# Peptides against a protein of PDB entry 3OAK: the designs that were tried, part 96

Target 1, 145 residues: chain A of PDB entry 3OAK
Amino acid sequence: DDLEQYLDEKILRLKDEMNIAAQLDIDTLNKRIETGDTSLIAMQKVKLLPKVVSVLSKANLADTILDNNLLQSVRIWLEPLPDGSLPSFEIQKSLFAALNDLPVKTEHLKESGLGRVVIFYTKSKRVEAQLARLAEKLIAEWTRP

## One batch from the design tools (peptide; made by RFdiffusion4, then SolubleMPNN)

Design b1_p24_3_s3 (from b1_p24_3, 10 letters changed)
Fold by OpenDDE base, seed 5:
Structure b1_p24_3_s3 (fold): chain B 145 residues (1-145), chain A 24 residues (1-24)
Amino acid sequence: as target 1 above (145 residues)
Amino acid sequence: SPEEEAEYYEKLYEEFEEKLKKLE
């Protein structure tokens, strides 16, 4: 199926781009710590965020997103950074909103590790209350019989 | 402490994973 193949390739490319963006930001922050150069700012994820949100919001891509484990890259984007800080509020808000509209199942949570990270957001004092509540909503939905 | 926090979250993760198992 040509269409399915096209969609798979599209998602896999985005997955790769997301992983690269995350690593580049990590490298930037590590270098900032190493050199003390406070002018170094991690911007790669923020720059790519509009594209990520655009893809995640498309209902016709839901199956392709889940089947190709794009949620693993979403998990990576949500993880704490080398300096212990969290991704920007905008990244958190956008990704949680997108997750709320996806038909995420248990198998997707396991293969991506997303569940563990979202649990962290339900309790972390570094997370804004509104996002903690959204994370809690997701956990409740995912664990509903 | 960081160790206590890690232990706390690990417990939460385990509880969550147990709930997921019940859905299988």
Scores: peptide ipSAE 0.355, ipTM 0.833, DockQ to the pose 0.027; fails the geometry check
Fold by OpenDDE base, seed 1:
Structure b1_p24_3_s3 (fold): chain B 145 residues (1-145), chain A 24 residues (1-24)
Amino acid sequence: as target 1 above (145 residues)
Amino acid sequence: SPEEEAEYYEKLYEEFEEKLKKLE
């Protein structure tokens, strides 16, 4: 199926772009720490966020997203940064909103490692209360018999 | 401490993973 192949390639390209953006931001922040240059700002994920949100919000891409383990890249984007800070509030809010609309199953949680990161967000004091509640909702749904 | 925090989260992760295992 030509359409299915096209969609797979699209998601895999986005996955690669997300991973690159995350690594570039990590590199920027590590350099900021070691040099003390406070003008270094990590913005690669923020710049790519609109594209990520656009893809994650499309119902017709859900199967392709899950089958290609795009959630691994979502997990990477949610992980704490080198300075111990979390991704921007906008990134957190957008990704948790998108996750709430995806039919995530146990197999997807295991292959992506997303479950462990979301658990972190349910308890971390660095997370806004509204997002912690969203994380709790997701965990409850994913562990519902 | 960082070690205590890590241990705390590991326990949470284990509980979560046990629940997932029961759903398989």
Scores: peptide ipSAE 0.357, ipTM 0.833, DockQ to the pose 0.027; fails the geometry check
Fold by OpenDDE base, seed 4:
Structure b1_p24_3_s3 (fold): chain B 145 residues (1-145), chain A 24 residues (1-24)
Amino acid sequence: as target 1 above (145 residues)
Amino acid sequence: SPEEEAEYYEKLYEEFEEKLKKLE
């Protein structure tokens, strides 16, 4: 119906925006590495984060989020950056919090690749302990019979 | 090394995938 189409389009637009933001930040950081210009700061994801969190937190959007594989973009945002660093603590915290409230199923993990990244966060020494615990909680929930 | 680290996490993910398969 019209509402379903509207919601799908909304999520797909956000997905696209997230992917673009991620790529722009990657480009910025790559240029920073190449030029040594420390004034180059990757801010696109941070700027978009409030919108992402707003969407992910809405229960009525859960099905649309999952059906349109928005979690793929969430995964992309969580992946290490070109310099090996992780996304900002705020991005990590916000996304893991949002993931905790989503009814993520095995199929969503597979199609998004999110499981692989979350596993990384459970063990990486570069991840804050509190976020590692959140990652572990998610893995436990997703693997619960 | 980054390659060794990647391999390590790949193994962890494989274990995770095995658990997921048991849920299917």
Scores: peptide ipSAE 0.354, ipTM 0.835, DockQ to the pose 0.027
Fold by OpenDDE base, seed 3:
Structure b1_p24_3_s3 (fold): chain B 145 residues (1-145), chain A 24 residues (1-24)
Amino acid sequence: as target 1 above (145 residues)
Amino acid sequence: SPEEEAEYYEKLYEEFEEKLKKLE
């Protein structure tokens, strides 16, 4: 129906915005590495984060989020950056919190690649302990029969 | 080494994916 179409378009637009933000941050950090200009700071994801969190927290958008593979963009946001660093603590915390409230199924994990990234967070020594525990919780829930 | 680390994570990924397959 009209509402479903509207929601699909809304999520797809956000997905595009997220992907663009991620790429812009990657470009910024690559340029930082190339030029040595330490004034270059990747901030596009952080700027968009409130909107992402707002959408992910809406129960009425859950199906639309999952059906349109928004989790792929979530995965992209969680991936290590070109300089080897992780996304900001706030991004990690917000996304992991949001993931806890989504009815994520195995098919969504497969098509998004999110599972592999979350596994990384369970073991990486660069991840804050509290977030590693959240990642572990998600993995446990997703692999529960 | 980076190669060893990559192998380590790959094994973790494989184990996780095997668990997912059982749920599909």
Scores: peptide ipSAE 0.360, ipTM 0.835, DockQ to the pose 0.028

Design b1_p24_3_s4 (from b1_p24_3, 11 letters changed)
Fold by OpenDDE base, seed 1:
Structure b1_p24_3_s4 (fold): chain B 145 residues (1-145), chain A 24 residues (1-24)
Amino acid sequence: as target 1 above (145 residues)
Amino acid sequence: SVEEEAEKYEKLYEEFKKRLEELK
């Protein structure tokens, strides 16, 4: 119906915005590495984060989020950056919290690649302990027999 | 290094995939 169509379009637009933000940050950091210009700061994901969290927190959007593979964009946001650094603490914390409230299934993990990234966060020495614990909680929930 | 992290990441990914297959 009209509402479902509207929600699909809303999620797909957000997906595009997230992907663009990620790419712009990658471009910024690559240029920073290449030129040595320390004034270049990747801020696009952080600027968009409130909107992402707002959408992910709405129960009525859960099916639309999962059906349109928005989790692929979430995965992209969690991946390491060109300089080897990880996304900001705030991004990690907010996304892990949001993921905990979504009815994520195996099929969603496979089509998005989210599982492989989250398991990385359970093992990485560069991740804050509290966030590693959140990642472990997610993995445990997704891999329960 | 970034390369080392990438290798570790790939190994973890393969392990995760294996675990998912076991749950099918």
Scores: peptide ipSAE 0.035, ipTM 0.566, DockQ to the pose 0.048
Fold by OpenDDE base, seed 3:
Structure b1_p24_3_s4 (fold): chain B 145 residues (1-145), chain A 24 residues (1-24)
Amino acid sequence: as target 1 above (145 residues)
Amino acid sequence: SVEEEAEKYEKLYEEFKKRLEELK
């Protein structure tokens, strides 16, 4: 199946791009902490976010997204940063919204670690109330009987 | 448990804070 292979490669490329963006932002923030250079700003995830949201929102890509564990990269994007901060409000909001429409199953949560980080967002006092509610909604949907 | 999973990331955050303080 040529189409299936094409879609797999597309998602795997995006997964790689997401992982690289996350690592570059981590490197930037680590250097910022070590040097005190406040001109160093982590922007790679923000730059890639529109593409990520676009892909996550396409129903015809859902199976490919889940089968290739793209949610692992989503989890990585949601984890706390080296400076102790959380990803930007926009990243949190956009990803939580996109996740709401995906047919995520228990197996996908386990293999990606996404469940753990979303639970963190429901419990952390550092998360905005609006986003905590979105995280709670996801957990409720994923744990429903 | 749910609490244990949340605590893992809180501990990570605390480690970051500790590192920041050591660099001051």
Scores: peptide ipSAE 0.080, ipTM 0.609, DockQ to the pose 0.234
Fold by OpenDDE base, seed 4:
Structure b1_p24_3_s4 (fold): chain B 145 residues (1-145), chain A 24 residues (1-24)
Amino acid sequence: as target 1 above (145 residues)
Amino acid sequence: SVEEEAEKYEKLYEEFKKRLEELK
C-alpha cells in the first residue's frame, strides 16, 4: 500500500545516505593519510547520526528497516576505517543502543553481515569496555537458542 | 595495521559462524 511504499522509500533513501556518508568519510581519511593533512576530518557519519538514530529507534519502522537491509549500512558504519581507527565512540554507542531495540533475527545478520562486525567489537582491544559489553549483549541476544 | 585488524575480524567472523552452526 501507499504507506508501505513510503516507508520503504524512506528507509532506502536513508540507506543510500548512510552509504554515501561512509564513503565520503573513507575518502577523507584516505586523503588525510595520503597528504598528511591532519586538518581533514571525517564528519559525514557524525552529521547523519541523529537521523539514523531517530529512524532506528522508531518501532513502527522496525519491519521496514529489517526488510530493506538497513543493517548492512549499520554494519558499514561500524567497520574499521582506512587509518585503522574505529568509528567515533558516539557512533558506536548510539548504534549499539539502537540495535538493542530491534527484533534482529539470524537472517538479518546474514544478510547484513552485522553479526561478524559486532563480534569483532566484543573482542577488539581498541574498543571501549562499555561498548564491548553492549556488543556482547547483542551477540548473546542474537545467538540465544 | 588495518590489514592485521581485518584478519582478526575475519577470524572472529568464522568463530561467529561456528557458534551459529552449533545452535542449529
Scores: peptide ipSAE 0.076, ipTM 0.609, DockQ to the pose 0.048
Fold by OpenDDE base, seed 5:
Formats: C-alpha cells, structure tokens, sequence
Structure b1_p24_3_s4 (fold): chain B 145 residues (1-145), chain A 24 residues (1-24)
C-alpha cells in the first residue's frame, strides 16, 4: 500500500546514502595514502551515523529494513578500511546495539554478509573487548537453536 | 566454514597494510 511504498523508498534512500558515505570515506583514505596528506579525514559515515541509528531503532521500520537488505550497508560500514583501520568505536558500538533489537534471521545474514563480519569482530585482536562482547552476543542470538 | 569466512576480513586487513607500506 501507500505506506509500505513510502517506507521502502525511505529505507532505499538511506541505503544509498550509507553506500555513498562509505565510498567517500574509502576514497578519502585512498587519497590520503596516495598523497601522504594526513589532513584528509574520512568522516562521512560518522556524519550520517545519527540518522542511521535513528532509522534502525524504529520498530515500525524493522520489516522494511530487513526486506530491503539495509543490513548489507551496515556490513559495508563495519568492514576494514583501506588504511587497515576499523570503523570508529562509536560506529561499532552504535551499530551492534541497533542490530541487537532487530529480528534478524538467517536469510538476512546470508543476503547481507553481516554474519561474517560480526564473527570477525568476535575474533579480531584489534577490537575493543567491550565491542567484542557485543558482537559475541549478536552471534549467540543469531545462532540460537 | 564460519572460521574461514571470518579470516577473509583478516586477509583484507593484511592486504591493506601491505598496500599502505608499499606506498610509503
């Protein structure tokens, strides 16, 4: 219906914005590596994070979020960056928290690749202990019998 | 396996580090 269409468009727009933000940050960091200009700062994801968290926290958007594979963009935001770094502490924490409240199913994990990256966070020595525990909680929830 | 999938991101990290070092 009209509402469903509106919500789909809203989520798809956000998905585009997230993907663009991720790519812009990648481009910035690649240019930083190429030129040696350390004044170049990747901050597009951080700027967009409040909007992402706001949307992910809306219970009435859960189905739309999952149906439109917004989790793929979440996965992209969690992947390592060109300089070898991980997303900021705030991005990790906010996304893990938001994911905890979504009714994520196996099919969504497969569509998005989110499961793989979250498992990475449970094992990586570069991840803060607090965030590793959040990742572990998600994995435990998603693998419940 | 699940472990192998997770290791893909570790490999990605190592590749990025290598690239960074080569460009320095």
Amino acid sequence: as target 1 above (145 residues)
Amino acid sequence: SVEEEAEKYEKLYEEFKKRLEELK
Scores: peptide ipSAE 0.067, ipTM 0.604, DockQ to the pose 0.294

Design b1_p24_4_s1 (from b1_p24_4, 7 letters changed)
Fold by OpenDDE base, seed 3:
Structure b1_p24_4_s1 (fold): chain B 145 residues (1-145), chain A 24 residues (1-24)
Amino acid sequence: as target 1 above (145 residues)
Amino acid sequence: DKELGEEELKLYEESEEEYKKLFE
């Protein structure tokens, strides 16, 4: 199926772009710490966020998203940074909203590591209450028989 | 806040154990 192949490739490209954005932001932050150059701002994830949200919100892409383990890249974006800080609130809010609408199964949680990071968001002192509650909701749903 | 950062990283590490208990 040409369409299926096209969609797979599209998602895999986005996955790669997301991973690159995350690493570039980490590199920027590390360089900022090492050099003290406060003009260094990590913006790669923020720049890519609209595209990520657009893809994650499309119901017709849900299967492709899950089958290609795009959630691994979502997990990477949500992970604490090397200094223990978190991605921007907007990134958190957007991704959790998208996760809430995806038909995520336990197999997807395992292969992506998403379960760990969402659990983390239920406990982190850096997470806004509204997102902590949403994280708790997701964990409750995913752990149901 | 370096102390909070270290706490958060430790918390994320501990979340792996909880994840295994809940999902594996």
Scores: peptide ipSAE 0.699, ipTM 0.949, DockQ to the pose 0.919
Fold by OpenDDE base, seed 1:
Structure b1_p24_4_s1 (fold): chain B 145 residues (1-145), chain A 24 residues (1-24)
Amino acid sequence: as target 1 above (145 residues)
Amino acid sequence: DKELGEEELKLYEESEEEYKKLFE
């Protein structure tokens, strides 16, 4: 119906915005390395984060989020950057908190690639202990038959 | 740190294999 279509379009627009923000930050970081201009700061994801958190926290959007593979964009935001660094702690913390409340199933993990990145967060030397523990919790829950 | 960065990227690649073992 009209509402379902509206919600689908809303999520798909956010998905696109998230992907663009991630690419812009990568471009900024690469330019910073190439030019040595330390005034270049990657902030596109941080600027969009409140909107992302707002959407992910709405229980009535859970099905729409999962059905439209918004978790693919969540995965992209969590991935290590080209130099092997990670997104800001605030981004990590916010997204993992949101993931903890979503009814994620195995099929969503595969189609989004989220399973791989969460496993990575259980082992990465750059991840804070509190988030590594949360990542381990999620893996344990998702592997439960 | 460049060395740590390379190790992290390698770890991320290896995480795909672990995912397959756990979920597939």
Scores: peptide ipSAE 0.700, ipTM 0.949, DockQ to the pose 0.892
Fold by OpenDDE base, seed 5:
Structure b1_p24_4_s1 (fold): chain B 145 residues (1-145), chain A 24 residues (1-24)
Amino acid sequence: as target 1 above (145 residues)
Amino acid sequence: DKELGEEELKLYEESEEEYKKLFE
């Protein structure tokens, strides 16, 4: 219906915006390394984070989020950067909090690649202990028979 | 830290294998 279509379009737009933000931040970081210009700061994801959190926190959007594979963009935001660094702690914390409340199924983990990245967060030396524990919790829940 | 970065990237690659073990 009209509402479902509207919601799909909304999520797909956000997905696109998230992907663009991630790429722009990568470009900024690479340029910073190349030029040595320390004034270049990757802020696109941070700027978009409030909107992402707002959408992910709405229970009525859960199905739309999962059906449109928004988790792929969440995965992209959580992935280690080309230099092996991680997104800001705030981004990590916000996204993991959102994941904790979503009815994620195995199929979603596979199609998004989210399963891999969350496993990574259980092992990474760059991840704060509290988030590593949350990642472990999620993996345990998702692998439950 | 370049060395740590390389370790993290390797760890991420290895995480794919672990995912397959746990979920496939």
Scores: peptide ipSAE 0.697, ipTM 0.949, DockQ to the pose 0.918
Fold by OpenDDE base, seed 2:
Structure b1_p24_4_s1 (fold): chain B 145 residues (1-145), chain A 24 residues (1-24)
Amino acid sequence: as target 1 above (145 residues)
Amino acid sequence: DKELGEEELKLYEESEEEYKKLFE
């Protein structure tokens, strides 16, 4: 119906915005490394984070979020950067909090690649202990029969 | 840190294998 179409379009727009933000930050970081220009700061994801959190926290959007594979963009935001660094702690914390409240199913993990990145967060030396524990919790929940 | 970065990237690659074992 009209509402479903509106919500789908909303989520798909956010998905695109998230992907663009991730790429722009990568480009900024790569340019910083290449040129040594310390004034270059990757801020696109941080700028968009409040909007992402707002959408992910809305119970009425859960089905739309999952059906449109927004979790793929969440995965992209959580992935290690080309130099092996991670997004800011605040981004990590916010996204994991949102994931903890979503009714994620195995099919969503597979189509998004989220399962891989969450497993990574259980093992990464760059991840804070509190988030590693949350990642472990999520994996345990998602692997239940 | 370059060395740590490389280790993290390898770890991420290895996490794909672990995912397949757990979910597929």
Scores: peptide ipSAE 0.699, ipTM 0.949, DockQ to the pose 0.923

Design b1_p24_4_s2 (from b1_p24_4, 8 letters changed)
Fold by OpenDDE base, seed 1:
Structure b1_p24_4_s2 (fold): chain B 145 residues (1-145), chain A 24 residues (1-24)
Amino acid sequence: as target 1 above (145 residues)
Amino acid sequence: DEEEGKEELKLYEETEEEYKKLFE
């Protein structure tokens, strides 16, 4: 119906915005590395984060979020950057909190690749202990029958 | 640092196999 279509389009627009933000930040960081210009700061994801958190926190959007594979964009935001660094702690914390409240199923993990990146967060020495523990919790929940 | 970054990227690559075992 009209509402369903509206919600789908809303999520898909956000998904696109997230992907663009991630790529712009990567481009900025790569240019910073190549040129040594320390004035180049990657902040597109940070600017968009409040909107992402707002959407992910809405229980009535959970099905729309999962059905449209928004978790793929969440995965992209969490992946290590070209130099092996991680997104800001605030981004990590916010996204993991949101994931903890979503009814994520195995099919969503597979189609998004999110399962892989969360496993990574259980192992990376650059991840804060509190988030590593949360990552472990999520993996345990997602792998239970 | 650069070496640590390379290790992190390697770790992420290696995580693929573990993911397959758990979810596929």
Scores: peptide ipSAE 0.668, ipTM 0.943, DockQ to the pose 0.903
Fold by OpenDDE base, seed 5:
Structure b1_p24_4_s2 (fold): chain B 145 residues (1-145), chain A 24 residues (1-24)
Amino acid sequence: as target 1 above (145 residues)
Amino acid sequence: DEEEGKEELKLYEETEEEYKKLFE
């Protein structure tokens, strides 16, 4: 219906914006590495984060979020950057909090690749202990019988 | 540093196999 179509389009637009932000930050970091210009700072994801959090926190959007594979963009945002660094702590914390409240199913994990990056967060020495514990909780929840 | 970054990227690459076992 009209509402469902509106919500789908809203989520797909956000998904596109998230993907663009991620790529722009990667481009910025790669240019920083290439040129040595330390004034180059990747901030596109950080700028978009409030909008992402606002959408992910709305219970009435859960089905639309999952059906349109927005979790793929969440995975992309969480992945290690070209230099092996991680996104900002605030991005990590906000996204993991949102994931904890979503009714994520196995099918969503497969189509998004989110399971892989969350496992990574249980292992990385660059992840804060509190987020590593939350990552472990999510993996346990998603893999239980 | 650069070496730590390489280790993190390698760790993420290696995580692929574990992911497949758990979710596929």
Scores: peptide ipSAE 0.667, ipTM 0.943, DockQ to the pose 0.914
Fold by OpenDDE base, seed 4:
Structure b1_p24_4_s2 (fold): chain B 145 residues (1-145), chain A 24 residues (1-24)
Amino acid sequence: as target 1 above (145 residues)
Amino acid sequence: DEEEGKEELKLYEETEEEYKKLFE
């Protein structure tokens, strides 16, 4: 199926781009920590965020997103940064909103590690209350018998 | 702030065990 192949490739490309963006931001922040140069700003994820949101919001891409483990990249984007800080609030909010609309199953949580990071967001002191509550909601839904 | 960052990283490490209990 040509369409199926196209969609798979689209998602896999995005997954790669997301992973690269995350690593570049990590590199930037590590350098910032090492050098003390506060002018070093990690912006790669923010730059890519609109594209990520656009893809994650498409209902017709849900199966492709889940089947290709794009949630692994979502997890990576949500993980604490080298200095223990979190990605921007906008990134958090956008990704959690997208997660709330995806038909995520337990298998997807395991293969992506997303379950762990969302639990973390229920506990972190750096997470806004509204997102912590949403994280709790998601965990409750994903752990239903 | 640095200490808070360390605590956050520690928390994430500890979350692994909780994750296993809930999902495995």
Scores: peptide ipSAE 0.669, ipTM 0.943, DockQ to the pose 0.918
Fold by OpenDDE base, seed 3:
Structure b1_p24_4_s2 (fold): chain B 145 residues (1-145), chain A 24 residues (1-24)
Amino acid sequence: as target 1 above (145 residues)
Amino acid sequence: DEEEGKEELKLYEETEEEYKKLFE
């Protein structure tokens, strides 16, 4: 129906915005590494985060989010950066909180690659303990029969 | 901390096999 189509398009636009933000931040950080210009700060994901959180927190959008593989963009946002650093703690915290409330299924994990990055968060030395525990919780839930 | 960064990237690369075992 019209509403469903509207919501699909809304989520797909957000997905595109997220992907662009991630790439711009990567480009910024790569340039920072290449030039040594410490004034180059990756801010695109942070700027978009409130919108992402708002969408991910809406129960009525859960199906649309999952059906359109928005979790792929979530995965991209969580991946280690070119220098091996992680996205800001706020991004991590917000996204993991949102993931904890979504009815994520195995098929969504496969098509998005989210499972891989969450496993990474259970192992990385740069992850705060509270988020590592949450990552472990999610993996346990997602791998449970 | 360039070395630590390389280790993190390597760790993420290595999670691919574990991911396949758990989810694929």
Scores: peptide ipSAE 0.670, ipTM 0.944, DockQ to the pose 0.939

Design b1_p24_4_s3 (from b1_p24_4, 10 letters changed)
Fold by OpenDDE base, seed 1:
Structure b1_p24_4_s3 (fold): chain B 145 residues (1-145), chain A 24 residues (1-24)
Amino acid sequence: as target 1 above (145 residues)
Amino acid sequence: DKEEGKEELELYKETEKEYEELFL
């Protein structure tokens, strides 16, 4: 199916772009820590966020997103940074909102590692209370027998 | 600060055990 192939390629390209953005931000922050150059600002994920949100919000892409393990890249974006800080509040808020609307199953959580990072968000002192509560909601739903 | 950052990273490392218990 031409459409299915197109959608798979679209998601896989986005996955690559997300992974690259995450690595570039990590590199920037590591260099900032090593050099003390406060002019170095990690913003690659923030720049790509609108595109990510656009894709994650489309119901017709849900199966393609889950089947291609895009949630692995979502997990990577949510992980703590080299200095232990978290991605921007906007990134957190947008991704958790998107996760709340996706039909995520246990197999997706295992293959992506997303379950681990969301548990982290229920515990981290750097997470806003509203997002910690949403993280708890998601964990409860995903662990329901 | 730097110490808090280290604690956050350690917390994430420790979260692996909880993940294994809940999902694996």
Scores: peptide ipSAE 0.674, ipTM 0.946, DockQ to the pose 0.917
Fold by OpenDDE base, seed 4:
Structure b1_p24_4_s3 (fold): chain B 145 residues (1-145), chain A 24 residues (1-24)
Amino acid sequence: as target 1 above (145 residues)
Amino acid sequence: DKEEGKEELELYKETEKEYEELFL
């Protein structure tokens, strides 16, 4: 199926872009920590966020998103940064909103590691209460028998 | 601050065990 192939390639490209963005931000922050240069700002994920949100919001892409383990990249984006800080609130909010609308199954949580990071968001003191509650909601939904 | 950051990273590390219990 030509469309299916196109969608797979689209998602895989986005996945790659997300991973690259995450690594670039990590590199920037590590350099910031190392040098003390506070002018170094990690912006790669923020720049890519609109595209990520656009893709994650498309119902017709849900299967492709899940089948290609795009959630692994979502997990990576949500993980604490080298200095223990979290991604921007906007990134958190956008991704959790998207997760709330995806038909995520246990298998996807396992293969992506997303379950772990969402648990983290239920516990972190740096997470806004509204997102912590949403994280708890998701965990409850994903762990129901 | 730096100490809080360390605590966050430690928390994430510790979350692995809970994840294993809940999902694995």
Scores: peptide ipSAE 0.677, ipTM 0.946, DockQ to the pose 0.932
Fold by OpenDDE base, seed 5:
Structure b1_p24_4_s3 (fold): chain B 145 residues (1-145), chain A 24 residues (1-24)
Amino acid sequence: as target 1 above (145 residues)
Amino acid sequence: DKEEGKEELELYKETEKEYEELFL
């Protein structure tokens, strides 16, 4: 119906925006590495984060989020950056909080690759303990028989 | 640091196998 179509378009637009933000940050960081210009700061994801959080927090969007594989963009946002660093703590915390409330199923994990990055967060020494524990919780839930 | 970053990237690459085993 009209509402479903509207929501699909909304999520797909956000997905595109998230992917663009991630790529712009990667480009910025790569340029920083190449030029040594430490004034180059990757801020595109941070700028978009409030919008992402707003969407992910809405229960009525859960099905649309999952059906349109927005979790792929969430995975991309959580992945290690070109220099092996992680996205800001705020991004991590916000996204993991959202994931904790979404009815994620195995099919979504497969199509998004989200499971891989969350496993990574259980192992990375750069991850804060509280988020590592949450990552472990999610993996346990997603892999239960 | 740079070396630590390389280790993190390697860790993420290695995590692929575990992911495949657990979810695929």
Scores: peptide ipSAE 0.673, ipTM 0.946, DockQ to the pose 0.936
Fold by OpenDDE base, seed 3:
Structure b1_p24_4_s3 (fold): chain B 145 residues (1-145), chain A 24 residues (1-24)
Amino acid sequence: as target 1 above (145 residues)
Amino acid sequence: DKEEGKEELELYKETEKEYEELFL
């Protein structure tokens, strides 16, 4: 119906915005590495984070989020950056909190690649203990029969 | 820490195999 179409388009637009933000940050960091210009700061994801959190927290959008593979963009946001660093702690914390409340199924993990990055967060030395524990919890839940 | 960054990237690369085993 009209509402469903509107919500699909809304989520797809957000997905596109997230992907663009991630790529811009990657481009910024790559340029920083190439030029040594330490004034280059990747902040596109941080700027968009409030909007992402707002959408992910809405229970009425859960189906639309999952059906449109927004989790692929969540995965992209969580991936290590070109220099091997991680996104800001705030991004990590916010996204993991949102993931904890979403009814994520195996099919969503496969199509998004989210399972891989969350496994990474159980192993990375750069991840705060509280988030590593949450990552472990999620993996345990997602791999249970 | 450039070396640490390389280790993180390698770790993520290696995680692909574990992901395949757990979810695929």
Scores: peptide ipSAE 0.677, ipTM 0.946, DockQ to the pose 0.927

